# Designs tried in a protein design run: peptides against a protein of PDB entry 2FGR. Part 179

Target 1, 331 residues: chain A of PDB entry 2FGR
Amino acid sequence: SSVTLFGIVDTNVAYVNKDAAGDSRYGLGTSGASTSRLGLRGTEDLGGGLKAGFWLEGEIFGDDGNASGFNFKRRSTVSLSGNFGEVRLGRDLVPTSQKLTSYDLFSATGIGPFMGFRNWAAGQGADDNGIRANNLISYYTPNFGGFNAGFGYAFDEKQTIGTADSVGRYIGGYVAYDNGPLSASLGLAQQKTAVGGLATDRDEITLGASYNFGVAKLSGLLQQTKFKRDIGGDIKTNSYMLGASAPVGGVGEVKLQYALYDQKAIDSKAHQITLGYVHNLSKRTALYGNLAFLKNKDASTLGLQAKGVYAGGVQAGESQTGVQVGIRHAF

## One batch from the design tools (peptide; made by RFdiffusion4, then SolubleMPNN)

Design b2_p20_5_s3 (from b2_p20_5, 10 letters changed)
Fold by OpenDDE base, seed 5:
Structure b2_p20_5_s3 (fold): chain B 331 residues (1-331), chain A 20 residues (1-20)
Amino acid sequence: as target 1 above (331 residues)
Amino acid sequence: AAVLRELSDEEIAELLAEPY
């Protein structure tokens, strides 16, 4: 059996021109190009093409040295894999987020990512962003001529919030076609949660596609998230993303991504545009810079996710500019 | 005893390609 220690330390200087009070925030932030992490993983060959696996991974906060502690909340799985695919047991990315975030050119990280995978409704569940789940069983198929799929179920374990039962139950999956330069996927998920102590279903549908032209990559997402509340009506957000990336000089990558968040419950839109650059000093070390603009309209209060500096909202209808300049090191 | 190993260059590229 082998055990691999791995990680990423990504730390940046970040600035946002507005917080919830209209004041600027700046400082040392984390995870601007990739999420900082520490992990242990390994495999055991059981013979006959069967393998056992484990994966333990937690987030690192380089700005404060993990002052709130370290945990394996990113992933804590045991698995069996073979010609049938892979079965995973434990906390992980849910299949829908694992596949559909792969179309985000900013890797769901920093101030530039697609923010559609969000708690749009003040859901009271721990994972109401639709990204990860506790008590998860997942199955991933092999790739058959480009076709692949993933499915997941998370047990609620009779968790209750207010009058809501089954909190934390997840059911979801994706179907995909991945062949050479083309990737396309459809994801569907439902999660049980609570809003205001009342039962709420978080329904999600996501379409993703990308094509690598060699000289550039194009990527897109279409998502609807709907918090179906028993009282007060549905909270629906339609999110759209289009991005492009291109290699620069053999050592760099430039990224441009636009997203639109149409928040139907408040009849308000937010527009996000991000320019990013990564400069590879080696295979393991990069410098990066991100410049993001978030334009809120009407009642929209979205903020850029400058983790470690400021990730809160802004005043309704206000625009926010964010900058990150940092170092990413992988080991 | 588990032998701790570092990631290969290929495994680093895979790690950096992960969407999260």
Scores: peptide ipSAE 0.608, ipTM 0.938, DockQ to the pose 0.681
Fold by OpenDDE base, seed 3:
Structure b2_p20_5_s3 (fold): chain B 331 residues (1-331), chain A 20 residues (1-20)
Amino acid sequence: as target 1 above (331 residues)
Amino acid sequence: AAVLRELSDEEIAELLAEPY
């Protein structure tokens, strides 16, 4: 049996030119290139190709030293794995987010990521962004000639909000083809939640693909998120992403990503463009810089996620510029 | 005694490639 201690400490100086009042915000932020985390994981060989595993991981906030406490809300799983794949029990990334966020060149982190995995409807559930779930059972297949899949179910445990009685139930999965330079995936999920105290279904469909040309990588996402409400109509968002990355000088990586969020319920679009650079000082330590521009149209109020500095919205139709410059260290 | 092992270079690369 082995137990590994691991983590990432990522801390930056961040700036956004507008908050909800139209004022600038700046300071020390966290998780600009990778989410800061502390984890314990291990495996036990049970013989015959069967392994037991555990994984405990929590977020680190380097700017305040975890003043609000530490928990294992990133992942808290026990697993069995073998030639059949892997079964996991416990809080984790849901299979759809685990696979489909892999096409985000900004690793779903900082001011540059694809923001499609979001609570678009003021959903009252704890995980209405479609990223993680409590009470989750997951299964991941092996890779069979490039083909792989993942499935998950989370129990609601009769959690109620208002008149909604199945809050936190998740069912979802993906199918994928991963072979050499090519990756392509389709994900489907439904989560039960509440909006305004009324039962609501969060439906999600996501397509992702990437190709690595060696000299550059291209990546894309197509997503529809739909909060189906009995009263007031559906809250639908169509999200699109296209990105490119390239190695620079053998020690760096440059990234450019565009995203569009078509928010149908408010007939409003937001456009995001992000330029990123990572400079590897070693295999474990990097300097990075991100420059993001978010243009809201009409009633759109989206804000860049400068975690630890400002992650709120802006005034309707306002544009926001964000900068992060930081250090990432992995251990 | 759990031997706390450090991640290999390959495991670090995998960790840094993980989304979120």
Scores: peptide ipSAE 0.600, ipTM 0.936, DockQ to the pose 0.727
Fold by OpenDDE base, seed 1:
Structure b2_p20_5_s3 (fold): chain B 331 residues (1-331), chain A 20 residues (1-20)
Amino acid sequence: as target 1 above (331 residues)
Amino acid sequence: AAVLRELSDEEIAELLAEPY
């Protein structure tokens, strides 16, 4: 049996030119290139091709030293794995987010990521962004000639909010083809939540694909989220992403990503474009810089996620510019 | 006693490739 200590510390200087009041924000932020984390994991060989595993992982906030505490809310799983694949018990990424966020060239963090995995409807559930779930059982298949899949179910445990009685129930999964330079996936999920104290289903459909040309990688996402309220109209968002990355010499990577968020309930669009650069000082240490532009139209109030500095919205129809420059260290 | 080990170079690359 082995136990591994691992983590990432990613800390940056960040700036955004507008907050909700129209003022600039700047300071020390976290997780600009990769989410800062501390974890413990291990495996036990049980013989016959069967393994037990555990994984405990929490987020690190290097700017304040985790002043709000440390927890294992990123992942807290026990697992069995073998020729049949892997079964996990405990809080984790839901299968849909685990697979479909892999197409985000900005690692689903900082000011550049695809923001489609979001609570679009002021849902009252803690995980209404569709990223993680409590009380989760997950199953992942092996890779069979490129084909793979993942499935998950989370128990609501009769959690109630207002008149909603099944808050936190998740069912979802993906099918994928991963072979050589090609990756493609389709994800489907439904999560039960509440909006305004009323039962609401968060439905999600996501298509992702990437291709590695050697000299560059292309990646794309197509997503629809729909909050189906028991009383009232649907809150639907169509999100689109297209990105490219390329190596720069032997030590650098440049990234460019565009996203469009078509927020149907408010008939409003937001456009995001991000340029990123990573400079590897080693296999474990990098310098990075991100430059992002977010253009809100009409009633859209989206903000860039400069974690530790400003992650709130802006005024309706306002544009925001963000910058992050930081150090990432993995261990 | 569990032996604490460091991540290999390959495991670091996998860790850095994990989204979120």
Scores: peptide ipSAE 0.597, ipTM 0.935, DockQ to the pose 0.711
Fold by OpenDDE base, seed 4:
Structure b2_p20_5_s3 (fold): chain B 331 residues (1-331), chain A 20 residues (1-20)
Amino acid sequence: as target 1 above (331 residues)
Amino acid sequence: AAVLRELSDEEIAELLAEPY
């Protein structure tokens, strides 16, 4: 048996030119290139190709030293794995987010990521962004000539909010083809939640694809989220992403990503464009810079996620510019 | 008692490729 200690400390200086009041925010932020984390993981060989595993991982906030505490809310799993794949028990990424966020060239963090995995409807569930779940059982297949899949179910444990029952129930999965330079995936998920104390289904469909040309990588996402409410009609968002990355000078990577968020319930669009650069000082240490522009139209109030500085919305129809410059260290 | 080990270079690359 082995136990591995691992982590990432990612801390940046961040700026956004507008908050909800129209004022600028700046300071020391976290997780601009990768989410800062501390983890313990290990495996035990049980013989016959069967392995037991554990994984405990929590977020690190380097700006305040985890003043709000430390927990294992990122992942807290025990697993069995073998030729059949892997079964996991415990809080984790849901299979749909685990697979479909892999197409995000900004690693689903900082000011540049695809923001489609979001609570679009003021859902009252803790994980209404569709990213993680409590009480999760997940299964991941091996890769069969490129084909792979993942499935998950999270128990609601009779959690209620208002008149809504079954809050926190997740059912979802993906099918994928991963072979050489090509990756493509389709994900489907449903979560039970509440909006305004009333039962609501969060339905999600996501298509992702990427191709690595060696000299550059292209990546794309198509997503629909729908909060199906019994009263007040559906809250639907169509999200689109297209990104490119390329190696620079053997030690750097440049990234460009565009996203469109078509928020149907408010008939409003938001456009996000992000330029990023990562400079590898070593295999474990990098400098990075991100420049993001978010244009809200009409009633859209989306804000860039400058964690530790400002992650709130802006005024309706306002544009926001964000910058992050930081250090990422992995251990 | 488990022996604590550090990540290999390959495991670091995998860790950095993990989303979120």
Scores: peptide ipSAE 0.599, ipTM 0.937, DockQ to the pose 0.716; fails the geometry check

Design b2_p20_5_s4 (from b2_p20_5, 11 letters changed)
Fold by OpenDDE base, seed 3:
Structure b2_p20_5_s4 (fold): chain B 331 residues (1-331), chain A 20 residues (1-20)
Amino acid sequence: as target 1 above (331 residues)
Amino acid sequence: SMVLRELSDEEIAALLAEPY
């Protein structure tokens, strides 16, 4: 049996030119290139190709030293794996987010990521962004000639909010083809939640694809998120992403990503464009810089996620510029 | 004996490639 201690400490200086009051914010932020984390994981060979595993992982906030405490809310799983694939029990990324966020060239972190995996409707559930779930059972297939899949179910355990009685139930999965330079996936999920104390279904469909040309990588996402409400109509968002990355000088990577968020319930769009650079000082340590521009139209109030500095919205129709410059260290 | 091991270079690369 082996146990591995691992982590990432990613801390930056961040700036955004507008908050909800129209004022600038700046300071020390976290998780600009990768989410800062501390984890323990291990495996036991049970013989016959069967393995037991555990994984415990929590977020680190380097700016305040985890002043609000530490937990394993990133992942807390026990697993069995073998020729049949892997079964996981416990809180984790849901299969849809685990696969479909892999097409985000900004690794779903900092001010540059695809923000489609979001609570678009003021959902009252703890995980209404569609990223993780409590009480989760997951299954991941092996790769069969490029084809692979993942499935998950989370129990609601009769959690209630207002008149909603199935809050936190998740069902979802993906199918994918991963072969050499090509990746393509389709994900489907439904989560039970509440909006305004009323039962609401969060439905999600996501398509992703990428191709690595060696000299550059292209990646794309198409997503629809729909909060189905019995009263007040559906809250639908169509999200689109296109990105490119390229190696620079053997030690760097440049990234450019565009996203569009078409928020149908408020008839309003937001446009995001991000330029990123990572400079590898070693295999474990990097310097990075991100420059993001978010343009809200009409009633849109989206803000860039400068974690540790400012992650709130802006005034309706306002644009926001964000910068992060930081150090990432992995161990 | 529980041996705390460091991540290999390949495991570091995989960790850094993980979304979120």
Scores: peptide ipSAE 0.619, ipTM 0.944, DockQ to the pose 0.775
Fold by OpenDDE base, seed 4:
Structure b2_p20_5_s4 (fold): chain B 331 residues (1-331), chain A 20 residues (1-20)
Amino acid sequence: as target 1 above (331 residues)
Amino acid sequence: SMVLRELSDEEIAALLAEPY
């Protein structure tokens, strides 16, 4: 048996030119290139190709030293794995987010990521962004000549919000093909939640693909989220992403990513463009910089996620520019 | 007795490739 201590400390100086009041925000932020985390994991060989595993992981906030405390809300799983794949019990990334966020060239964090995995409808559930779930059972297949899949179910445990029952129930999965330079995936998920105290289904469909040309990587996402409400009609968002990355000088990586968020319920679009650079000082330590521009149209109020500085919205139809410059260290 | 180990270079690369 083995137990491994691991983590990432990622801290940056961040700036956004607008908040909800139209004022600039700046300061020390976290998780601009990778989410800062501390974890423990290990495996036990049970013989016959069967292994037990555990994984405990929490977020680190280097700007305030975890003043709000530490928890294992990132992942808290026990698992069995073998030739059949892996079964996990406990809070984790849901299978759909675990797979489909892998196409995000900004690692689903900082000011540059694809923001499609979002609570688009003022959902009252804790995980209405579709990223993680409590009470989760997950299964991941082996890779069979490129083909792989993952499935998950989260128990609601009769959680209620208002008149909504079954809050926090998740059903979802993906199918994928991962072979050499090519990756492609289709994910489907449904979560039970509440909006305005009324039962709401969060349906999600996501298509992702990437190809590594060696000299550059291209990546794309197509997503639809739909909060199906019994009263007031559906809240639908179509999200699109296209990104490219390339190695620079053997020690750097440049990234460019565009995303479009077509928010149907408010007939409003947001456009996000991000330029990023990572400079590897070692295998474990990097400097990075991100420059993001978010253009809201009409009633759109989206904000860049400068964690630790400002992650709120802006005024309707306003544009926001964000910058992050930081250090990432992994151990 | 369990010994705490650090990540290998390959495990670090995998960690940095993990989303979120």
Scores: peptide ipSAE 0.619, ipTM 0.945, DockQ to the pose 0.732
Fold by OpenDDE base, seed 1:
Structure b2_p20_5_s4 (fold): chain B 331 residues (1-331), chain A 20 residues (1-20)
Amino acid sequence: as target 1 above (331 residues)
Amino acid sequence: SMVLRELSDEEIAALLAEPY
C-alpha cells in the first residue's frame, strides 16, 4: 500500500474597489488560481482488478495559517474501484459539481470563476451552493467509448431546520461524453434545504461543453438553479458562461471568461468578465494574475470572491473591479 | 510497510486540472 501526501499552496495580493459600504478592500488572499489544499490519499490493490482507496483533503489558508482550524471538509472518502468503476463513501464533491465545474477555465476559484454553483436563496443548509455533501454515496462509471456517468445520494439523517425535516438530502448525477478534443455533459440534481425555516428543494440543471482546438480551448456552461419553497414563490437563477484559453509560448496560458447571472426573483442581471494569465516557472510553480469586472444591474448585489480579502456583496446595482496577483505551488 | 510518496509529474498535472 502507498500513501501520498499532496497539496497546493496558492497565496496572492488581492484588491477589490468596492465592498458593501462602497469602500475598497485589499490584502493577502488565498486560492486565486487553484484552491489551496492539503491531502492524504492512498490505494490498496486487492487483486482481481479490485482496489481500495482513501482520500482525506482539507483547505489551506496561507494568509492566516488556518487560524480557524484544519479539517477534511473538501473530501473524506473511502472507495472501491475496478472494472465496474468507483464507489465512494463520505463527504465529497457531489457528482454534478465534480463534472460540471471542470468546464470553468478559472478552476472554480478566485475572482474569475463561474459563480452559478451558489446559494441563491439564503438557504439554511451548509452546502446549499450545490458543490459538496455530507453523508454521500457516489458512483462513477468507467469511460465507455467516451460515454461516462456519475451518480450520488446523500442522507439527510433527519436533520431539521424549522419545519424542514430532510435538510441535506441530495440526489443527482450527470451523463457525459469525453472523447479527444470534445467534452460535453448534462447534470441534474435536487437537494433538500430550508429557507426561512420552511422546506425548500434546490433543483439544478447544468449543461457544459468544451472543445480543444490545440491553439485555443473554448468552454461553456448553461445552468438553471431553482429554490422551490414550500410556501412562497420560486427563486430561480439562469447562469451562462463562455470562456476561451490559449497557450502563450511554452510557459504561459491566457484566459478570458464571461458569465451572466439572470436572477429572476429580483428581475436583475449581473455580468462578469475576467482576464487571467498563468506563467509557469515549473510544472509545480506558477505566477498568476487575474483582472475581473462584475457589473450588477438593478437589485443585484453580487461580489467577486477575493478569498481572504473580501468575498461579500456590494450595493444594489453597483459594479466591482477585482485584481489578484499571486504564487501557486503544487507538491 | 507504509511508504509516503510524492506526486508524479502526471499526478501534479491532474491535481492542477481538478476544479475546486
Scores: peptide ipSAE 0.612, ipTM 0.942, DockQ to the pose 0.769
Fold by OpenDDE base, seed 5:
Structure b2_p20_5_s4 (fold): chain B 331 residues (1-331), chain A 20 residues (1-20)
Amino acid sequence: as target 1 above (331 residues)
Amino acid sequence: SMVLRELSDEEIAALLAEPY
């Protein structure tokens, strides 16, 4: 059997011009182009086309050396795979996020990503951003002439918050068409959570598509997230993204992405625009820069996710500018 | 015996193409 050790260390100098007090923040941040991680994985050939697999992966924080510890909260799965596809057991990306974040040209990382996969309602569940789940069983089909799908169920294990039961239950999946330059997907998910100690359903629908023209790639997302509360009405956000990327000089990539977050519960919009550049020094090492602008309107308080420096909100209706310049190394 | 190995160049490219 083989075990592969792998990882990414991505560390940057980051700046945001406003925090919640209106002050600037700057320092050393993490995960500006790719999420910093350390992982172990391996496979065993069981014969007849059947394979066993394991995957253990945790986030690395290069700025503080993982001062809060290391864990395998990114992924901790055992799997069986074959002609039938793959079954995974353990904490992982939920199928909806695994597929639909692939359309984000900023890889759901740093100050430029699509922020639709979010806890929009002060949900009290640990994974109310809809990205990962504990106690997850997932199934992924093979690709059949472009068509593929993924399904997942996470057990709540009778977790309670206030009067809410079934907290952490996830059910969801996607259907997709992936063929050559084209990718398109529909994802649906429901997660049980609590808001203010009351049962709440986090419903999510996401459409994604991309096309690679060779000289450029276009990508888009349409999402509705709805926290259905028993009391106080629904908290709904419609999120939109459109992005383009292009290779530059054979060693670089430029990316431009726009997102709109229409926060219906507060009748407020936020606009995000990000310009990114990655310069490959090798297959494993890159320099990068990101420049992001976030315009909050009305009661919107969204902040850019400058991880390790500042990832909080801003004052209502305030705009934020963020910069990251960093090194990414993969091994 | 368990053999510890590094990622190949192709596996690095795949890792960097992951959405997270």
Scores: peptide ipSAE 0.625, ipTM 0.944, DockQ to the pose 0.699

